Peptides against a protein of PDB entry 4J2C. Designs and how they scored, part 21

Target 1, 107 residues: chain A of PDB entry 4J2C
Amino acid sequence: MEDPFFVVKGEVQKAVNTAQGLFQRWTELLQDPSTATREEIDWTTNELRNNLRSIEWDLEDLDETISIVEANPRKFNLDATELSIRKAFITSTRQVVRDMKDQMSTS

## One batch from the design tools (peptide; made by RFdiffusion4, then SolubleMPNN)

Design b1_p12_4_s4 (from b1_p12_4, 6 letters changed)
Fold by OpenDDE base, seed 3:
Structure b1_p12_4_s4 (fold): chain B 107 residues (1-107), chain A 12 residues (1-12)
Amino acid sequence: as target 1 above (107 residues)
Amino acid sequence: SAREELRKFYFE
């Protein structure tokens, strides 16, 4: 069985890209109410939140795999550089999500 | 699903 970490990582990356697009639209709609309908605002907000929740859920699983690998180094025998890249991905992605959530909560 | 595969690979 091949390591599925990169598959989930790819799905997270796709969700991040989608969320960033939705976040941009969300910001635009709130900055110029004359070009926005409540319906679109609500739709955009919901889609954005759904994507963010999906990302967070996947990141929890990915983060747990790190702990499992570190607890069982002989079983997985991952390269140290690869492990660092995985950790960095989780950390940086969490920050991206956190930044969007923070801005949404203060709007 | 990818999530299921992840669990099979790491958690089991």
Scores: peptide ipSAE 0.541, ipTM 0.922, DockQ to the pose 0.975
Fold by OpenDDE base, seed 1:
Structure b1_p12_4_s4 (fold): chain B 107 residues (1-107), chain A 12 residues (1-12)
Amino acid sequence: as target 1 above (107 residues)
Amino acid sequence: SAREELRKFYFE
């Protein structure tokens, strides 16, 4: 069986892009209430939260795979560069999610 | 699904 890490990574990346778009719209709606409906605000907020939650869920699984690989290096035979890339992706993506969540919580 | 394959590959 092929390593599915990159497939999940790709899905997370897509979800991040979607979330960033929703976040931008969320910001616009709250900044100009006269141009926004409550329905769109609620929809956007819910979609954004759902996407962020999905990303966090996938990141937890991806992060666990790192631990498993490091505990079983012979089984997976991944080089240090690949592991570094995977770790960096998880770390940076978590930060992106955190930044959006922080801004939402202060509004 | 990708998630299912991830579990099969790494967790099993």
Scores: peptide ipSAE 0.541, ipTM 0.921, DockQ to the pose 0.977
Fold by OpenDDE base, seed 2:
Structure b1_p12_4_s4 (fold): chain B 107 residues (1-107), chain A 12 residues (1-12)
Amino acid sequence: as target 1 above (107 residues)
Amino acid sequence: SAREELRKFYFE
């Protein structure tokens, strides 16, 4: 079996890109209410939150794989640089999600 | 699914 980490990583990155687009629209709708309908605000907000939750769910699984690999290094034989890249991806992606969530919670 | 494959690869 091939390592599925990068498949999930790719799905997370796609979801991040989608979320960022939704977040931009969400911001625009709030900044100019004349361009916003209640339906679009609700749809955008819900879609954004759903995407963020999906990302967080996948990140939890990806993060756990790191712990498993570190506990079983002989089983997986990952390069130290690759492991660092995986960790960095999880950390940076969580920050991106957190930034969007923080702005949503204060609006 | 990718999640299922992840579980099979890492968690089992």
Scores: peptide ipSAE 0.542, ipTM 0.922, DockQ to the pose 0.976
Fold by OpenDDE base, seed 5:
Structure b1_p12_4_s4 (fold): chain B 107 residues (1-107), chain A 12 residues (1-12)
Amino acid sequence: as target 1 above (107 residues)
Amino acid sequence: SAREELRKFYFE
């Protein structure tokens, strides 16, 4: 069986891109109320939150796989570089999500 | 799904 980590990683990356687009629109709508409707603000906000939730869910699963690999190194035979890349991806992606969430909660 | 495959590969 092929390692599905990269598939999930790709899905997370795609979701991040989508979320960033929604976040940009969210920011624009709040910045210029003359171009915004309550309906679009609500829709954008909900879609954004849903995407962020999805990302966080996937990151949790990916993070768990790392723990499993570290507990069973001989079973998976991942080199240190690959493992580091995986960890870095999760950490950096969580930060991106956190930044968006923080801005939404303090707006 | 990818999530299901992840489970099969790592968790089982």
Scores: peptide ipSAE 0.542, ipTM 0.922, DockQ to the pose 0.934; fails the geometry check

Design b1_p12_5_s1 (from b1_p12_5, 6 letters changed)
Fold by OpenDDE base, seed 4:
Structure b1_p12_5_s1 (fold): chain B 107 residues (1-107), chain A 12 residues (1-12)
Amino acid sequence: as target 1 above (107 residues)
Amino acid sequence: SARDKLREFYYE
């Protein structure tokens, strides 16, 4: 069986891209109420939050796989560089999500 | 799902 980490990583990245787009629209709607409807604000906000929650959920699972691999190095035989890349992805993605959430909480 | 995919591989 092929390691599904990169598949899930891709799904997370897609969700991040979607969230970033929604976040941009969310910002625009709040900055110029004359071009915004309450319906779109609510929809955008909900979609954004859903995406962020999905990302956080998947990141928890991905993070767990790191622990599993490190506890069973012979079973998975993962290259050190690859492991570093995986860790960096989780860390950086969490930061991206955190930044969006922080900005939303102050609005 | 993502969770199912990971579970199937990492908990074999």
Scores: peptide ipSAE 0.509, ipTM 0.902, DockQ to the pose 0.775
Fold by OpenDDE base, seed 2:
Structure b1_p12_5_s1 (fold): chain B 107 residues (1-107), chain A 12 residues (1-12)
Amino acid sequence: as target 1 above (107 residues)
Amino acid sequence: SARDKLREFYYE
């Protein structure tokens, strides 16, 4: 069986891209109320939150795989560089999500 | 799902 980490990583990255698009629209709607309807604001806000929640959920699972690999190094035989890349992806992606959430919470 | 894929590989 092939390691599914990179597949899930790709799905998370796609979700991040989607969230960033929604976040941009969310920002635009708040900055120019004349172009915003209540329906679009609510839809955009909900879609954005749902995407962010989904990303966070997947990141938790990805993070758990790191712990499993580190606890069972002989079973998985991951290269140290590969493991570092996986950790960096999780860390940086969490930061991206956190930045969007922080801005939403202060608006 | 992502969770199912990971569980199958890492927990079995």
Scores: peptide ipSAE 0.509, ipTM 0.902, DockQ to the pose 0.781
Fold by OpenDDE base, seed 3:
Structure b1_p12_5_s1 (fold): chain B 107 residues (1-107), chain A 12 residues (1-12)
Amino acid sequence: as target 1 above (107 residues)
Amino acid sequence: SARDKLREFYYE
């Protein structure tokens, strides 16, 4: 069986891209109320939050796999560089999500 | 789902 980490990573990245688009629209709607309806604001906000929650959920699962690999190094035999890349992806993606959430909470 | 994919591989 092939390691599904990269598949899930791709799904997370897609969700991040979607969230970033929604976040941009969210920002635009709030910056110019004359071009925004409450309906679109609510829809955009909900879609954005859903994507962010999905990302966070997947990141928790990905993070758990790191712990499993580190606890069973002989079973998985992952290259140290590969493991570092996986950790970096989780860390950087969490930061991207955190930045969007912080801005939403202060709007 | 992501959870199912990961569970299948990492907990087998």
Scores: peptide ipSAE 0.506, ipTM 0.902, DockQ to the pose 0.780
Fold by OpenDDE base, seed 1:
Structure b1_p12_5_s1 (fold): chain B 107 residues (1-107), chain A 12 residues (1-12)
Amino acid sequence: as target 1 above (107 residues)
Amino acid sequence: SARDKLREFYYE
């Protein structure tokens, strides 16, 4: 069976792009209330939060696979470069999510 | 789902 890590990685990347779009709209709505309805603000906020939670959940699962691979190197036979790429993706994506969450919490 | 895909490969 094919390693599904890259498939899930792609799904997370797509979710991040969606979240970034929602975050941008969220920012616009709050910066210019005259152009915003409360309904859109609430919808955007909820969608954004849901997406961020989903991403974080997937990142936890992806991170766990790293631990499994490192504990069972012969079973998976992944090279150091591949593992590094996977770890870097998780780290950088967590930071992107954190940045959005931090800005939301201060608004 | 992501969880299902990962579980199938990494836990079985």
Scores: peptide ipSAE 0.506, ipTM 0.901, DockQ to the pose 0.775

Design b1_p12_5_s2 (from b1_p12_5, 6 letters changed)
Fold by OpenDDE base, seed 2:
Structure b1_p12_5_s2 (fold): chain B 107 residues (1-107), chain A 12 residues (1-12)
Amino acid sequence: as target 1 above (107 residues)
Amino acid sequence: SNRDKLREFYYS
């Protein structure tokens, strides 16, 4: 069986890109109410939140795999550099999500 | 699901 980490990573990255697009639109709608309808605001907000929740869900699982690998190094034989990259991805992605959530909570 | 895929591999 092939390690599914990279598959999930790819899906998370895709979701991040989608969320960032939605976040940009969300910001635009709030900054110029004349271009915004209630329907679009609600749709954009909900889609954005759904994407962020999906990302956070996958990140929890990805983070768990790190712990499993570190607890069983002989079973998985991951290169130290690869493990570092995996950790960095989770950390940086959580920061991106947090930044968007922080801005949404203050608006 | 992604969760199932990960669990299948890492807990196999």
Scores: peptide ipSAE 0.683, ipTM 0.954, DockQ to the pose 0.737
Fold by OpenDDE base, seed 4:
Structure b1_p12_5_s2 (fold): chain B 107 residues (1-107), chain A 12 residues (1-12)
Amino acid sequence: as target 1 above (107 residues)
Amino acid sequence: SNRDKLREFYYS
């Protein structure tokens, strides 16, 4: 069986890219009400929040796998560099999500 | 789901 970490990582990255686009639009809509409709603001906000929640959900699971691998090094035989990359991905992605949520005043 | 995939692999 192939390690599904990279599959989930890829989906998280896709969601991040989507969220970043939605966040940019969200900012634009709020900065210039003359070019915005309430419908688009609501849609954009909801889609953005959905993506952020999806990312956070997957990050929790990915983070758990790190602990599992570190507790069972012989079973997974993961390269130290790869493990570092996985950890860095989780850390940096959490920061990206946090920054967007902070700017949205969303908890 | 992603959760199921991960758990299937890492807890097998």
Scores: peptide ipSAE 0.686, ipTM 0.955, DockQ to the pose 0.775
Fold by OpenDDE base, seed 5:
Structure b1_p12_5_s2 (fold): chain B 107 residues (1-107), chain A 12 residues (1-12)
Amino acid sequence: as target 1 above (107 residues)
Amino acid sequence: SNRDKLREFYYS
């Protein structure tokens, strides 16, 4: 069986890209009320939050895999570089999500 | 789901 980590990582990356687009629109709508409707603001906000929740869900699972690998190093035989890349991805992605959530006052 | 995929591999 192939390690599914990179598959999930890819899906998270796609979700991040989507969220960033939604966040940009969310910001634009709030900065220029003349071009915004309550309906679009609500839709954008909901879509953004859904994407962020999806990302956080996957990040929790990805983080768990790292713990499993570190507890069973001989079973998975991942080199230090790959493990570092995996950890860095989770850390940096969590930061991206946190920044958006903070600006949306959802924390 | 992604969770299922990960669990299948890492808890096998």
Scores: peptide ipSAE 0.687, ipTM 0.955, DockQ to the pose 0.732
Fold by OpenDDE base, seed 1:
Structure b1_p12_5_s2 (fold): chain B 107 residues (1-107), chain A 12 residues (1-12)
Amino acid sequence: as target 1 above (107 residues)
Amino acid sequence: SNRDKLREFYYS
């Protein structure tokens, strides 16, 4: 069986890209209410939140795999470089999500 | 699900 980490990573990245697009639209809608309907604002907000929650869910699972690998190094035989890349992805993605959430909470 | 995929591999 092949390591599914990269598959989930790819799905998370896709969700991040989607969220970033939704976030941009969300910002535009709130900055110019005359161009927005309440329905679109609500839809965009909900879709954005759903994506962010999905990302956070996957990140938790991905983060858990790191702990498992580090606790069982002989079983997985991952080199330090790959582990570093995996950790960096989780850290940076969490920050991206946090930034969007912070801006949403202050609006 | 992604969770299931990960668990299948990492806890097998």
Scores: peptide ipSAE 0.680, ipTM 0.954, DockQ to the pose 0.780

Design b1_p12_5_s3 (from b1_p12_5, 6 letters changed)
Fold by OpenDDE base, seed 5:
Formats: C-alpha cells, sequence, structure tokens
Structure b1_p12_5_s3 (fold): chain B 107 residues (1-107), chain A 12 residues (1-12)
C-alpha cells in the first residue's frame, strides 16, 4: 500500500489555491461595493469558509499522521527530510488559512 | 475516500 499523504497534500494544495482565489474576490467585493451584490458577497464568503474548513480538517488528519509516524518510526521508515517537509507543509498551510480567517473575522 | 485511505494506512 502506498502512503496516501502526498495525495491528501495535493488535495489540500488545490483547496488552498481555490480559497485564495475566493479570498481575492471577497476582498475586491468589499473594497468596491459599487461592483458587488449582496448575493455574490454571501456566495463568495460561504464558498471561502467551506474551503477553509475543508483545508483545516485535512490538515488535522495530516498532522495526526505525523504524530503516528513519530511514535512508530521503525514501522514507516520516513527519513528526517521527508518528515520535515510534511511538517513544514502543515505549518505553512495553517498560517495561510489563519491569515485569511483573521482578515475575514475583522471585516 | 482519500481520507479513509489515509486512516487505513496510518492506523493499519
Amino acid sequence: as target 1 above (107 residues)
Amino acid sequence: SVRDKLREFYYE
């Protein structure tokens, strides 16, 4: 059985790209109300939040795999470099999500 | 699902 971590990682990366696009549109709509409808704002906001939730959920699962690997190093035999890459991905992605959420919560 | 596969692999 192949390690599915990279598959989930790829899905998260796609979701992040989607969220960033939605966030950009969300920002544009709020910065220029004359070009925005409440319907589009609501739709964009909801889609963005849904994507962010999905990302956070996947990150939780990915983060748990790190703990499992670290608790069972002989079973998985991942090298330190690979493990570091996985950790860095989770950390940096969480930061990206947090930045968007912070801006949304203060608007 | 991919999530299920993740769990199956790591909790095997």
Scores: peptide ipSAE 0.495, ipTM 0.894, DockQ to the pose 0.875; fails the geometry check
Fold by OpenDDE base, seed 3:
Structure b1_p12_5_s3 (fold): chain B 107 residues (1-107), chain A 12 residues (1-12)
Amino acid sequence: as target 1 above (107 residues)
Amino acid sequence: SVRDKLREFYYE
């Protein structure tokens, strides 16, 4: 069986791109209220929050796989470089999500 | 789903 980590990584990356698009629209709506309806603001906000929560959930699952691999190194036979790349992806993606959440909470 | 994909590989 093929390791699904890279597939999930790709799905998370796609979700991040979607969230960033929603975040951009959210920012635009708040910057120019004359072009914004309450309905679109609410929809965009909810969609963005839902996407961010989904990403965070997937990152938790990905993070758990790291622990499983580290506890069973011979079973999975992943080298240190690959593990570092996976850890870095999780860390950097969490930061991207956190940055959007921080900006939303201060608006 | 993401969870199903990971479970099938990492918890087998």
Scores: peptide ipSAE 0.491, ipTM 0.892, DockQ to the pose 0.769
Fold by OpenDDE base, seed 2:
Structure b1_p12_5_s3 (fold): chain B 107 residues (1-107), chain A 12 residues (1-12)
Amino acid sequence: as target 1 above (107 residues)
Amino acid sequence: SVRDKLREFYYE
């Protein structure tokens, strides 16, 4: 069986791209209320929150795989560089999500 | 699902 980490990584990245698009629209709607309806604001906000929550959930699963690999190095035998890349992806993606959430909470 | 994919590989 092939390691599914890179496949899941790709799915998370796509979700991030979707969230960033929703975040951009969310920002636009709040910056120019004349172009926004309550319905669109609510829809965009809810979709964005749902996407961010989904990403966070997937990142938790990805992060757990890191712990499993580190606890069982002989079983998985991953290259140290590859492991670092996986950790960096999780860390940086969490930061991207956190930045969007922080802006939403202060608006 | 993401969870299923990871579970099948990492928890075998």
Scores: peptide ipSAE 0.492, ipTM 0.892, DockQ to the pose 0.765
Fold by OpenDDE base, seed 1:
Structure b1_p12_5_s3 (fold): chain B 107 residues (1-107), chain A 12 residues (1-12)
Amino acid sequence: as target 1 above (107 residues)
Amino acid sequence: SVRDKLREFYYE
């Protein structure tokens, strides 16, 4: 069986791109409310929050796999470079999500 | 699902 980490990584990356698009629209709607309906504001806000929550959930699962690998190195035989890449992805993605959430909470 | 994919590989 092939390691599914990279597949999940790709799915998370896609979700991040979607969230970034929603975030941009969210920003536009709030910056010029005259061009926005309440319905679109609510929809965009909810979609964005849901998307971010989903990403965070996936990141937690990915992070757990790292712990499992580190606890069972012989079973998975991952080298340090690959492990580092996986950790970096989780860290950087969490930061991207956090930045959007921080901006939403201050608006 | 993501959970299923990871579970199949990492928890079995």
Scores: peptide ipSAE 0.495, ipTM 0.895, DockQ to the pose 0.774

Design b1_p12_5_s4 (from b1_p12_5, 7 letters changed)
Fold by OpenDDE base, seed 1:
Structure b1_p12_5_s4 (fold): chain B 107 residues (1-107), chain A 12 residues (1-12)
Amino acid sequence: as target 1 above (107 residues)
Amino acid sequence: SSRDKLREFYYS
């Protein structure tokens, strides 16, 4: 079996792109409420939150795989550079999610 | 699913 880490990573990246688009629309709707419907605001907010939650869930799973690999290096035999890239991806993606969540909580 | 594959690969 091939390592499915990159598959989940790709799904997370897609979800991040979707979330960023929703976040932009969310800010636009709240910036000019006179031209925004309550229905679109609610839909956008819910879709955004759902995407962020999905990302966080996948990141936890990906983070766990790293712990497993580091605890069993001989079993997986992963390159050190690859592990570094995986860790960096999780760290940076968590920051992106955190930034959006922080802005949503203050609006 | 992708999540199932992660479980299978890393916990096999």
Scores: peptide ipSAE 0.619, ipTM 0.937, DockQ to the pose 0.911
Fold by OpenDDE base, seed 5:
Structure b1_p12_5_s4 (fold): chain B 107 residues (1-107), chain A 12 residues (1-12)
Amino acid sequence: as target 1 above (107 residues)
Amino acid sequence: SSRDKLREFYYS
């Protein structure tokens, strides 16, 4: 069976890109109310939150896989560099999500 | 789904 980690990673990356676009629009709408409708603000906010939650959910699963691998090194025998890349991806992506969430919570 | 695949692979 092929390791599906990279598949989920790709899906997370796609969701991050989508979220970043939505976040940019969200910021623009709030900075210039003359170009914003309540409907678009609400839609953008909801879509953004949905994407962020999706990312966080996937990251939890991905993070769990790392714990499983580290607890069962003989079963998976993953390369140390590969594990580092996976950990770094989760850490950096969580930070990206956190930054957006922090800004949203203060608005 | 991808999530199911993760579970199948890592919990098998």
Scores: peptide ipSAE 0.626, ipTM 0.938, DockQ to the pose 0.915; fails the geometry check
Fold by OpenDDE base, seed 4:
Structure b1_p12_5_s4 (fold): chain B 107 residues (1-107), chain A 12 residues (1-12)
Amino acid sequence: as target 1 above (107 residues)
Amino acid sequence: SSRDKLREFYYS
């Protein structure tokens, strides 16, 4: 079986890109009420929150795989560079999500 | 699903 980490990573990356687009629109709608309908604000807000939640869920799973690999290094045989890339992806993506959530004042 | 694949790969 091939390592599915990169598959989930790709799905997270897609969700991040989607969230960033939604966040930009969310900001625009709130900054200029003349171009915004309540329906679009609500839709955008909900879609954004859903994407952020999805990302956080996947990141928890990806983070768990790191722990599993580190506990069983011979089984998975990942080199240091690959492991660093995986860790950095999780860390940086969590920061991106946190920044958006902070600006939305969401918990 | 991708989540199922993660579980299968990392816990098999």
Scores: peptide ipSAE 0.626, ipTM 0.938, DockQ to the pose 0.927
Fold by OpenDDE base, seed 3:
Structure b1_p12_5_s4 (fold): chain B 107 residues (1-107), chain A 12 residues (1-12)
Amino acid sequence: as target 1 above (107 residues)
Amino acid sequence: SSRDKLREFYYS
């Protein structure tokens, strides 16, 4: 069986890209209310939140795999560099999500 | 699903 970590990673990356686009639109809509309807604002906000929640959920699963690997190093025998990359991905992605959430909460 | 695959792979 192939390691599905990269599959989920790819899905997270896709969700991040989608969220970033939605976040940009969200920012534009709130910056100039005359350019958008309440309906579009609500739709954009909901879609953005859904994507962020999806990302956070996947990151929790990915983070758990790290713990499993570290607890069973002989079973998986992952390269230390690869493990570091996986950890870095989770950390950096969490920061991206956090930044968007922080900005949304202050608006 | 991908989540199922994670569970299958890492908990097998």
Scores: peptide ipSAE 0.623, ipTM 0.937, DockQ to the pose 0.923

Design b1_p12_6_s1 (from b1_p12_6, 6 letters changed)
Fold by OpenDDE base, seed 2:
Structure b1_p12_6_s1 (fold): chain B 107 residues (1-107), chain A 12 residues (1-12)
Amino acid sequence: as target 1 above (107 residues)
Amino acid sequence: SNRDKLREFYYS
């Protein structure tokens, strides 16, 4: 069986890109109410939140795999550099999500 | 699901 980490990573990255697009639109709608309808605001907000929740869900699982690998190094034989990259991805992605959530909570 | 895929591999 092939390690599914990279598959999930790819899906998370895709979701991040989608969320960032939605976040940009969300910001635009709030900054110029004349271009915004209630329907679009609600749709954009909900889609954005759904994407962020999906990302956070996958990140929890990805983070768990790190712990499993570190607890069983002989079973998985991951290169130290690869493990570092995996950790960095989770950390940086959580920061991106947090930044968007922080801005949404203050608006 | 992604969760199932990960669990299948890492807990196999």
Scores: peptide ipSAE 0.683, ipTM 0.954, DockQ to the pose 0.761
Fold by OpenDDE base, seed 1:
Structure b1_p12_6_s1 (fold): chain B 107 residues (1-107), chain A 12 residues (1-12)
Amino acid sequence: as target 1 above (107 residues)
Amino acid sequence: SNRDKLREFYYS
């Protein structure tokens, strides 16, 4: 069986890209209410939140795999470089999500 | 699900 980490990573990245697009639209809608309907604002907000929650869910699972690998190094035989890349992805993605959430909470 | 995929591999 092949390591599914990269598959989930790819799905998370896709969700991040989607969220970033939704976030941009969300910002535009709130900055110019005359161009927005309440329905679109609500839809965009909900879709954005759903994506962010999905990302956070996957990140938790991905983060858990790191702990498992580090606790069982002989079983997985991952080199330090790959582990570093995996950790960096989780850290940076969490920050991206946090930034969007912070801006949403202050609006 | 992604969770299931990960668990299948990492806890097998």
Scores: peptide ipSAE 0.680, ipTM 0.954, DockQ to the pose 0.802
Fold by OpenDDE base, seed 4:
Structure b1_p12_6_s1 (fold): chain B 107 residues (1-107), chain A 12 residues (1-12)
Amino acid sequence: as target 1 above (107 residues)
Amino acid sequence: SNRDKLREFYYS
């Protein structure tokens, strides 16, 4: 069986890219009400929040796998560099999500 | 789901 970490990582990255686009639009809509409709603001906000929640959900699971691998090094035989990359991905992605949520005043 | 995939692999 192939390690599904990279599959989930890829989906998280896709969601991040989507969220970043939605966040940019969200900012634009709020900065210039003359070019915005309430419908688009609501849609954009909801889609953005959905993506952020999806990312956070997957990050929790990915983070758990790190602990599992570190507790069972012989079973997974993961390269130290790869493990570092996985950890860095989780850390940096959490920061990206946090920054967007902070700017949205969303908890 | 992603959760199921991960758990299937890492807890097998």
Scores: peptide ipSAE 0.686, ipTM 0.955, DockQ to the pose 0.797
Fold by OpenDDE base, seed 5:
Structure b1_p12_6_s1 (fold): chain B 107 residues (1-107), chain A 12 residues (1-12)
Amino acid sequence: as target 1 above (107 residues)
Amino acid sequence: SNRDKLREFYYS
């Protein structure tokens, strides 16, 4: 069986890209009320939050895999570089999500 | 789901 980590990582990356687009629109709508409707603001906000929740869900699972690998190093035989890349991805992605959530006052 | 995929591999 192939390690599914990179598959999930890819899906998270796609979700991040989507969220960033939604966040940009969310910001634009709030900065220029003349071009915004309550309906679009609500839709954008909901879509953004859904994407962020999806990302956080996957990040929790990805983080768990790292713990499993570190507890069973001989079973998975991942080199230090790959493990570092995996950890860095989770850390940096969590930061991206946190920044958006903070600006949306959802924390 | 992604969770299922990960669990299948890492808890096998």
Scores: peptide ipSAE 0.687, ipTM 0.955, DockQ to the pose 0.756

